# Ledger of designs, part 206: peptides against a protein of PDB entry 5A53

Target 1, 230 residues: chain A of PDB entry 5A53
Amino acid sequence: LVENVKQALFIPGQSCNKNLHDIMVDLSALKKPDMKRFNRKNDIHPFEDMSPLEFFSEKNDCSLMVLMTSSKKRKNNMTFIRTFGYKIYDMIELMVADNFKLLSDFKKLTFTVGLKPMFTFQGAAFDTHPVYKQIKSLFLDFFRGESTDLQDVAGLQHVISMTIQGDFQDGEPLPNVLFRVYKLKSYKSDQGGKRLPRIELVEIGPRLDFKIGRIHTPSPDMVTEAHKKP

## One batch from the design tools (peptide; made by RFdiffusion4, then SolubleMPNN)

Design b2_p26_5_s3 (from b2_p26_5, 10 letters changed)
Fold by OpenDDE base, seed 4:
Structure b2_p26_5_s3 (fold): chain B 230 residues (1-230), chain A 26 residues (1-26)
Amino acid sequence: as target 1 above (230 residues)
Amino acid sequence: VELVSSKAEEIEPLENEEELRKKFFE
């Protein structure tokens, strides 16, 4: 089965700044080789007009897009977009908090490009709450692709951890999602004459705390069509 | 285990890939 790996397009918006650019570079590095980046700023307002994103999706054959914008109201905003048939499926604004860390802030570890990360999700809302379910679905779709083959475990080098920052009640502001990336290190530990492999998780970055912004949800018809696997 | 910490977390050594798979995918 040829894994239909979803391609991602990273788009600097008109208000893209250096910090967002650096975040874009580091996050997109995790999506290599299945990633394109624009070098020029584009004046795109996806919640006002989606047509430019649909055009870029089709023209670049990318079903995943990330728009980088920043304003006083929406600082360090990464709008994640998914398309189906080059039409907008869903969108979510994830604003990166100022406490972010880049790959350069961590010890440089060599990694093999193209290895699929394992995911961990912390927080019950990832399975129950519509917004966090969308985030979970988005990030799984973004980095794992469609096939969860058993062979992916043998090549496991990276873990992406996503945590909901604290509990919340209905009507409260949605807690941030803490995005962390770890590399698995295997050590031979001699415990009691048995060399058991010790596995250590080492943070490699980027470290991103996402504040949830605006959301566009797909129509029920679009959901039905997108779930029709041939 | 919430992997939110910047500290390296030890995952208990799983003897084989099947145990690793069970622990993370079950």
Scores: peptide ipSAE 0.009, ipTM 0.345, DockQ to the pose 0.013; fails the geometry check
Fold by OpenDDE base, seed 3:
Structure b2_p26_5_s3 (fold): chain B 230 residues (1-230), chain A 26 residues (1-26)
Amino acid sequence: as target 1 above (230 residues)
Amino acid sequence: VELVSSKAEEIEPLENEEELRKKFFE
């Protein structure tokens, strides 16, 4: 199956700060080679006017976008956008908590560019709750693409872990999503003459705790159209 | 440094490739 790898565009908003820039650089490194970054700030307010994002989607042939903005109300905000036919499909604001870690905070490990991550999701709400289902779908679409064959296990280099931070009830604020990236290391353990392959997970960064913000959900018509095109 | 104890940090290293396959692909 020829995998249509979705291209991502990272856009600094007008209010983009140093921390967001550094986060953008590190997170976008995981999407290489299927990533573009703008160097200039753009004054985009996607929940007020989506037309600039649709224009950028078409002009850059990117079905994934990330807008980097920061305000008093929405500090370190990453707005993730998906398009279908260069029209906005869905959007979600994910605000990075101040406890973030960059790749420079971890031991530098070599990795092969273009290998797909494995995903792990911790929390039942990823399968049941509409918002967390959208987050799961978004991150799978963003980093893994649509089809993964079992043969990708032989090329498994890294794991992206997403955890819902605690349980919640209806009417409570939605818990943060903990984003972690690990590299798989294979060790030969010599125990009693049997070399058992031991696999260890080593955190490589970035480490991001996402607070959920505003959401735009797709129209029923767009959902139907997106499912018709394999 | 408060290690935010996410259950994700408790991903016990899967001891072997077969357990890895079972956990992620079954």
Scores: peptide ipSAE 0.007, ipTM 0.325, DockQ to the pose 0.013
Fold by OpenDDE base, seed 5:
Structure b2_p26_5_s3 (fold): chain B 230 residues (1-230), chain A 26 residues (1-26)
Amino acid sequence: as target 1 above (230 residues)
Amino acid sequence: VELVSSKAEEIEPLENEEELRKKFFE
């Protein structure tokens, strides 16, 4: 089953600023060609009223959405939304820290559009903690693209790394998630006749440190329906 | 709509970014 690639819609909120716009451009470049972007600001408050997002999901045929907002309490906030049947499945606020780097801050490397990233997750909480499980699921869902049967290692161009920044205990603030993007470079080392292909990871950006904000979790019924294979 | 969790080439979670580099470079 070639699962249809999930389409992403990037939405600038009313409070979207230049930094968020630039981040949106760079992050959405990794989702090409399966990305739409609004050029106009939209006054959307998803934790108050979800109906505008459901409307946009249906009208644009996008099951993934990212709302770009910024306030004093939630600076550089990227609200990631997933829909199922054009209804809100889950939401998470990920606030970008001020230390972010854009693609322009790195050495420009050519990349092929539409190649799937390989993912890596660092931190046990990605497999145990509900919030980090949601983040892992979200980013895998967001960037996986078309399910190719074969691990076409030959098609592997880039790696997305997600790291939980440090350990935490129950009741403590959740550590940030460090988002990094690397390109695989194959070097033909001509050292001593054995062409061992040396693969190097080169950071290409964007570099984003995500502070976790508010979360909306799906209802048990919606989880059951979303996992029903047709 | 399967949450795409199952079929990604999940590289085994490496403990840190440095181990990631080692696993891809060793």
Scores: peptide ipSAE 0.007, ipTM 0.300, DockQ to the pose 0.055; fails the geometry check
Fold by OpenDDE base, seed 2:
Structure b2_p26_5_s3 (fold): chain B 230 residues (1-230), chain A 26 residues (1-26)
Amino acid sequence: as target 1 above (230 residues)
Amino acid sequence: VELVSSKAEEIEPLENEEELRKKFFE
């Protein structure tokens, strides 16, 4: 089954600020060409009324959306939304910590648009804890692109690393998710006749530490429908 | 198999700070 590339829509909320805009630009650059951005602020409160997002999903043919909002309580908030059949499937608030780094903070490296990142997940909770499972699923969906065969390894330019920041116990606040982007550099090591390809990881940005906020989980019926193989 | 020549776009930060200010704060 060739899964069609999911299109992403980035939406500035009414409270979108410069920092969120910059983050939006940099994060959306990793989703090119499968990305749209609104230039105007939209007054959307997805946890109060989801209907505007469903409307935008349908009108823009985007099954992924990111709403950029900021308040004193939810500073630098990126609400990630997925739709199924243009209906809200799930939502998660990921607030970017103030220690973020933009692409401009790193050495500019040319990269090919449309190449899929490889993902690495650090933390057992990505496979066990419902919230981190949702985050893992979301980011895989967001950046997975077209289902390419084994040739994806040969075209691998980027690694997205997602790390749960520390251990946590039941009832404790959920640790942040550390989002890092690396470019794979292959160096021909001319050391001593056997050209072993040395692969180096170079951070390219953005660097985002996500604080987990509010979550909307899909209904069991929507989960069943979304997992039906066509 | 047409090798879609994936153009390396230099992701220049597209909009300068002034253009961003105009779009979002004017």
Scores: peptide ipSAE 0.008, ipTM 0.376, DockQ to the pose 0.027

Design b2_p26_5_s4 (from b2_p26_5, 9 letters changed)
Fold by OpenDDE base, seed 3:
Structure b2_p26_5_s4 (fold): chain B 230 residues (1-230), chain A 26 residues (1-26)
Amino acid sequence: as target 1 above (230 residues)
Amino acid sequence: VEEVSSKAEEIVPLENEEELEKKFFE
């Protein structure tokens, strides 16, 4: 099965700041080679008018987009957009908390570009709650593309961990999603003549705590059409 | 083997951004 790797476009909004720019650079580096970035700020308000994003999706052949905006109400906001047939499928606002860490805050590590990360999801709501199901689907789609059952364990270099920050009840604010990136390091332990392969996870960044904002869900018709195209 | 860093920018050329902007406002 030839996996169609989805291309991502990173767009600085008019209110994009230095922190968001740095986050954009670091997060987009994990999507290489399947990413594009704009240098210019674009005045896009996706919850008011989606047409600019549909235009950019078509013209850049990108089915994934991330809009970087910041306001008093929505500080360090990353709006993740997916398109189907260059039309908006879904959107979600994920606001990065001020405690973020960049790749420069971690030990520099070399890796092979194009290897798909493994994902881990911590929290039952990723399988049960509509919003967290969308987040799970989005990030899997964003970084893995289509799931090949062939876990080429030999090609596994990165793990992306997503954790729901605590339990919640109906009517409570949705807990943040903790985004963490690790590199797998294999060590040969020479302890006692038994070469036990030791695998260690080393955090490489970025470290992002996402506060959930506004959501646009796909129409039932778009869901049906998206499932018909393999 | 590449290093993932904030310094490695693959950026859409400005020409493509300007062409995209023009085509959107046309």
Scores: peptide ipSAE 0.017, ipTM 0.545, DockQ to the pose 0.066; fails the geometry check
Fold by OpenDDE base, seed 1:
Structure b2_p26_5_s4 (fold): chain B 230 residues (1-230), chain A 26 residues (1-26)
Amino acid sequence: as target 1 above (230 residues)
Amino acid sequence: VEEVSSKAEEIVPLENEEELEKKFFE
């Protein structure tokens, strides 16, 4: 089965800064080998004109895009875009809080490229609230894709954890999503003379706290078409 | 100017990518 792994394109926007660049590098490393990056800044405003993104989707054969921008209103903003048939399906702005940690901030740990992460989601809203459902869908689609082969279980080496930061009520600002990446470490623990296999999760980075920004939701027609052509 | 890449572009110096790859993938 040719796994039709969705390709991601990382785009530095005109306002991309060093921090966003570093975050882009680290986050895109988790998407290798199914990732492309642009070296040059592109002046793209997705919520004003989506046409440049559709052009890039088609020309680069990427159904996933991440636009890196920063402004006073939207600092460290990662706009995640999905396309279907090279047309915009959905978009979400996720602004990285200043407390981020890069891969360089963690202990070096080895892992195999191309293995799909396991996901964990903490917070009931990931299953009930439309915005968090979109985030869940996006990240699953971005890093894991649709196919989970037995190899994904046998090769389980890392976990992506996404946590909603606290409870919220209707009409309140949506809590941040805490993005964490862990590697599974197997230890032989001698507890009481029995070697029990112990698995520990070790954070490897990046560590990102996402503030939710603007959202574009797909049209009902596009939802229908996207579900017909998996 | 719209950029189009057919391959992954090196945004960071190769040394930094190799160090990141070694950090994670080696």
Scores: peptide ipSAE 0.019, ipTM 0.499, DockQ to the pose 0.025; fails the geometry check
Fold by OpenDDE base, seed 5:
Structure b2_p26_5_s4 (fold): chain B 230 residues (1-230), chain A 26 residues (1-26)
Amino acid sequence: as target 1 above (230 residues)
Amino acid sequence: VEEVSSKAEEIVPLENEEELEKKFFE
């Protein structure tokens, strides 16, 4: 079963600002060609009423959505939404810290659109803690393109690194998730006649530090239905 | 049942990033 590539819809909320717009543009560029963006602001409050997002999911055939909002309490907030059968599966608020870097802040490197990024996850909590498991699942779902078995090595141009910023204990505020994007560069090292392929990771952006906000978890019934392979 | 008339905005082709920016801030 070739799982159809999940389409993403980027939605500017009513409180979307220039910084969030720029972040949206840069992050969505990594999802090309499997991405749609709205150009108008939509007044959506997903933790109050999810019905507008379900409507957008269905009408745009997008199982992934990102709502861009900003307030004093939730500055530079990217609400990541997944749907199943056009119903809300899960949601997570990821607030971008002010230290973000755009693609323009890095040396412009040409990349081929549509190549799947390799993911790296740093931090044990990505495999143990429910919130970080959700984040891991979300980002894997978000940036996984077409499952072509052969493309893993030959098409490896980009690495997305996600790092939990430090250790934490139960009851402590959840550390930020550091989102980094690298391009693999192969250099022919002409050291001493042996052309050893040197692979270097070059950061290409965007650079985003995500503060974790509110979360909506799927109902047990939805988890069961979503895991039912036809 | 308030019809949230969410106008399905036209899929703006990605090539019009500059036009998207203009329409977003105008």
Scores: peptide ipSAE 0.011, ipTM 0.511, DockQ to the pose 0.034
Fold by OpenDDE base, seed 4:
Structure b2_p26_5_s4 (fold): chain B 230 residues (1-230), chain A 26 residues (1-26)
Amino acid sequence: as target 1 above (230 residues)
Amino acid sequence: VEEVSSKAEEIVPLENEEELEKKFFE
């Protein structure tokens, strides 16, 4: 089965800063080889005009996009966009908190390009709340592509953990989503002649705490069309 | 199978990025 891996495009907006650039580089490295990046700033306002993003989706054959912007109201904002048939399907603003860590803040580890991460989701709202369902769906689409039933457990190198930061009630501000990346390390423990494989999770970065911003949800017609295509 | 170190890398521009930008904003 030729897995149609979704391609991602990373776009620096006009207000992109050094921190967002560094975050973009580190996050996009996890999407290699299925990633493209613009090096120039583009004056895109996706909640005002979506046409530039639809144009870039079509011209670059990318169904995933990330726009990097920063303002006083929306500091370190990563707008994640999905397209279907090169039309905007959904969008979500995820603002990176100031406590972020880059790959350079962790021990240098090598990883194999193109290996699919395992995901873990912590928080019931990922399965019940529409916003967290969208986040779950987005990140699964971003890094897994099409679900192959064969979880090649033998090829498992990375775990992406997404955690909802605390409980919340209806009408309260939505808690942040904690994004963490781990590498599996196998150690042969020489305990008593039985080489039991010890597996440890080592954080490799980036470490991102996402504050949820504005959301665009797909039209009912587009949802129907997206579910018809296998 | 390419092994990549956990390092920051430079942005790789798209081919014809400037042409795509111009065509949209023209």
Scores: peptide ipSAE 0.016, ipTM 0.528, DockQ to the pose 0.053

Design b2_p26_6_s1 (from b2_p26_6, 8 letters changed)
Fold by OpenDDE base, seed 3:
Structure b2_p26_6_s1 (fold): chain B 230 residues (1-230), chain A 26 residues (1-26)
Amino acid sequence: as target 1 above (230 residues)
Amino acid sequence: MTYEELLAANKAAEEFYNENYLKSKP
């Protein structure tokens, strides 16, 4: 299946503050050129009425959306939304912890816009637990970009790393997901006859710790339709 | 993390993406 790269729309909600705006700018920079941002606040409550988001999906031809809101109960909340046929497929609230770091907090490094990242997912629950599988699927949809067969390390300039913060048991609160972005540096290694390059990962930001909030899951029928291969 | 570990992790992510691929439109 060759589909076009999924486009993302970043939407400041009515309660969007300076911190959320800055986070939105930095996170959306990783989605360039395949992103749009609204400059005006929009009064949207997706868990009460999804219709405004479906309208924006269709109007902007974006199958990915992020709504930025903040309240006492849900501080620094990023609601990630996916659509199928401009209808809501799934939603997840990811609240950014106060210990976040912006791109400006890191050393500026040359970054080529539009290069495909590498991904790392740390934690067994990313393969077994429904919520973490949804997060894994979501972030791959957001940031994978174009399918290139180019295994050229030179074309893979950055790594997106997601880590589940510790172990958990059934009935316990879901651990945070640690979002990190690294620049990949490769060096020729002459050691030990293995011609494998030595790598260095340099953090470039943003640094986000996500607390999991509310979730909307698709209907079984929508799941079936969205997974249909041509 | 070694280069080999990074490649393996990225390959596993790509496999997951392909196995769980979601269309955006019918």
Scores: peptide ipSAE 0.731, ipTM 0.967, DockQ to the pose 0.855
Fold by OpenDDE base, seed 1:
Structure b2_p26_6_s1 (fold): chain B 230 residues (1-230), chain A 26 residues (1-26)
Amino acid sequence: as target 1 above (230 residues)
Amino acid sequence: MTYEELLAANKAAEEFYNENYLKSKP
């Protein structure tokens, strides 16, 4: 049984500023129509008390949440939360670097809301490292949308790209994850007798460089239950 | 990125999603 599309709730924290609000608006636009946003600031500290998030998950029927906070230590912090049975499954802090770009910084291109994006993940650690695997899983959960059999590229308008910024060794700080969104342009190309379309990726925003912060991981029992195939 | 590379990358992402599928409810 395929579950319905996971719904996301975007929550401005008490320390949410204008920049974070703008980032929230732009990122949440990629989740339309399967998103809700709170207009009011909420005083939530998820790594101190998770109960308010569980309450919001249940009350809003959202298994995905994003808390927007900012402090001197954790500037432009987006805490991504997933729930299982309205209980916290995992959390990860992703801090947006100051070099971010909003949708307004790019040329306005017409796009259809609610179309399934294509995904690209660049960096071997997305398949091997537990933190990057969590990020990969998380962003797929957020933005994959409905399963469409329309693998026809003509129907695919957007590409979400995530790239690990550089190589790292064990014990080194985890590199940032570069989040990019592109519009796919397809052209008929007669290259080499194979009618393969030539594509161009045009960046549409937002552009976000995520610094990895604190992580909460589920209990082994919750992992087992949440990954049970029907 | 070529069309083939994009398709391959997206396929790999779909495979990963299916292999690591997380239920939202019991």
Scores: peptide ipSAE 0.726, ipTM 0.966, DockQ to the pose 0.890
Fold by OpenDDE base, seed 5:
Structure b2_p26_6_s1 (fold): chain B 230 residues (1-230), chain A 26 residues (1-26)
Amino acid sequence: as target 1 above (230 residues)
Amino acid sequence: MTYEELLAANKAAEEFYNENYLKSKP
């Protein structure tokens, strides 16, 4: 059974500031129409008690959640949560660096809401390292949208790019993940009908550099059940 | 990035998604 598009719930925490609110608005715009936002702040500490998030998942029928919090230790923190059967599957803290750019910082380009993005993941660790594999899986779950057989470029207007910022060794701090969004411009190639179109990627925002924080991983039993093909 | 590189990257992302598909409900 192909599930419907996963719904996302964006939750401002008690410590949510203006910058995080603006980031939340811009990032959630990429998830329209499959997104809900709370207007009120909620006092949620997911690494202490997960039960409020499970309640919100069930009540709102959202298997994806983002909690927006900020502290001295965890500034501009976006906790991304996934649920399975309205129970917490995994969580990851992604802290937005201060160099972020909002949609308003870029030239307004017409963005069609609801179009499926293309994805690019840069960095070998996205295929090998468990944390970066989780991030890759998470962002695909959030932004892939509907499964359309029409892989035809004509319908894909934007690209979500995620890049690991540099190389790292075992035991070193995990490099940031650079989140970028581009509009795809296609040009007819002059050199005859068989050539692939020339493309230009124009950044449209938001621009977010994510520092990796705390992680919660599912139990082996939950992994087995969540990945069980019918 | 070329169009071919973009298509290849997107295809790899789709393959990864399908291989690692997470159900939301039992």
Scores: peptide ipSAE 0.726, ipTM 0.966, DockQ to the pose 0.880; fails the geometry check
Fold by OpenDDE base, seed 4:
Structure b2_p26_6_s1 (fold): chain B 230 residues (1-230), chain A 26 residues (1-26)
Amino acid sequence: as target 1 above (230 residues)
Amino acid sequence: MTYEELLAANKAAEEFYNENYLKSKP
């Protein structure tokens, strides 16, 4: 059974500021039409009590959630949550660095909402390190959209790029993840042969550098159940 | 990035997604 497209719920926390609100609006625009946003602030502390998020997951039928909070210790914090059977599967805090850019900071390029993106992941740790594997899995879950059998690449308009900012060793702080969104421009090659089109990637935003914060991982039993092939 | 490199990267991402697919419901 192929599941329906995972729905996302964006939740402003009590400490949500204007910058986080703007980031929320722009990031959630990439998830349209499979997205809901709350207009009211909610006092949720997911690492203290997860029950409010489980309640919202069930009531809104959303298996993806993003909580927007900000404090002195965790500025511009986006807590990404996934649920399995409306129970918390995993959580990760991704704090947006102050160098962020909104969609309004880029030239408005016409892009069709709801098209499936292409993905690029830069950094070996996305395949080997458990935290970066979680991030890779999470962002694919958020933005992959429908499984179309037609790899009609010709219809793909945008690229989501995630890059690990530099190398790191064991015991070192985890490097930031650079989130970028590009419009794909394809040009017919003038040379009459079966040459692949020339492409240009034009950044369209938002631009987000994520600092990794706290993580919650599922129990082994929940992992087994969530990955059971039918 | 070339078109071929982009296609290869996207294919690798799709393969990863399929190998690590997380169900939302039992």
Scores: peptide ipSAE 0.731, ipTM 0.967, DockQ to the pose 0.877

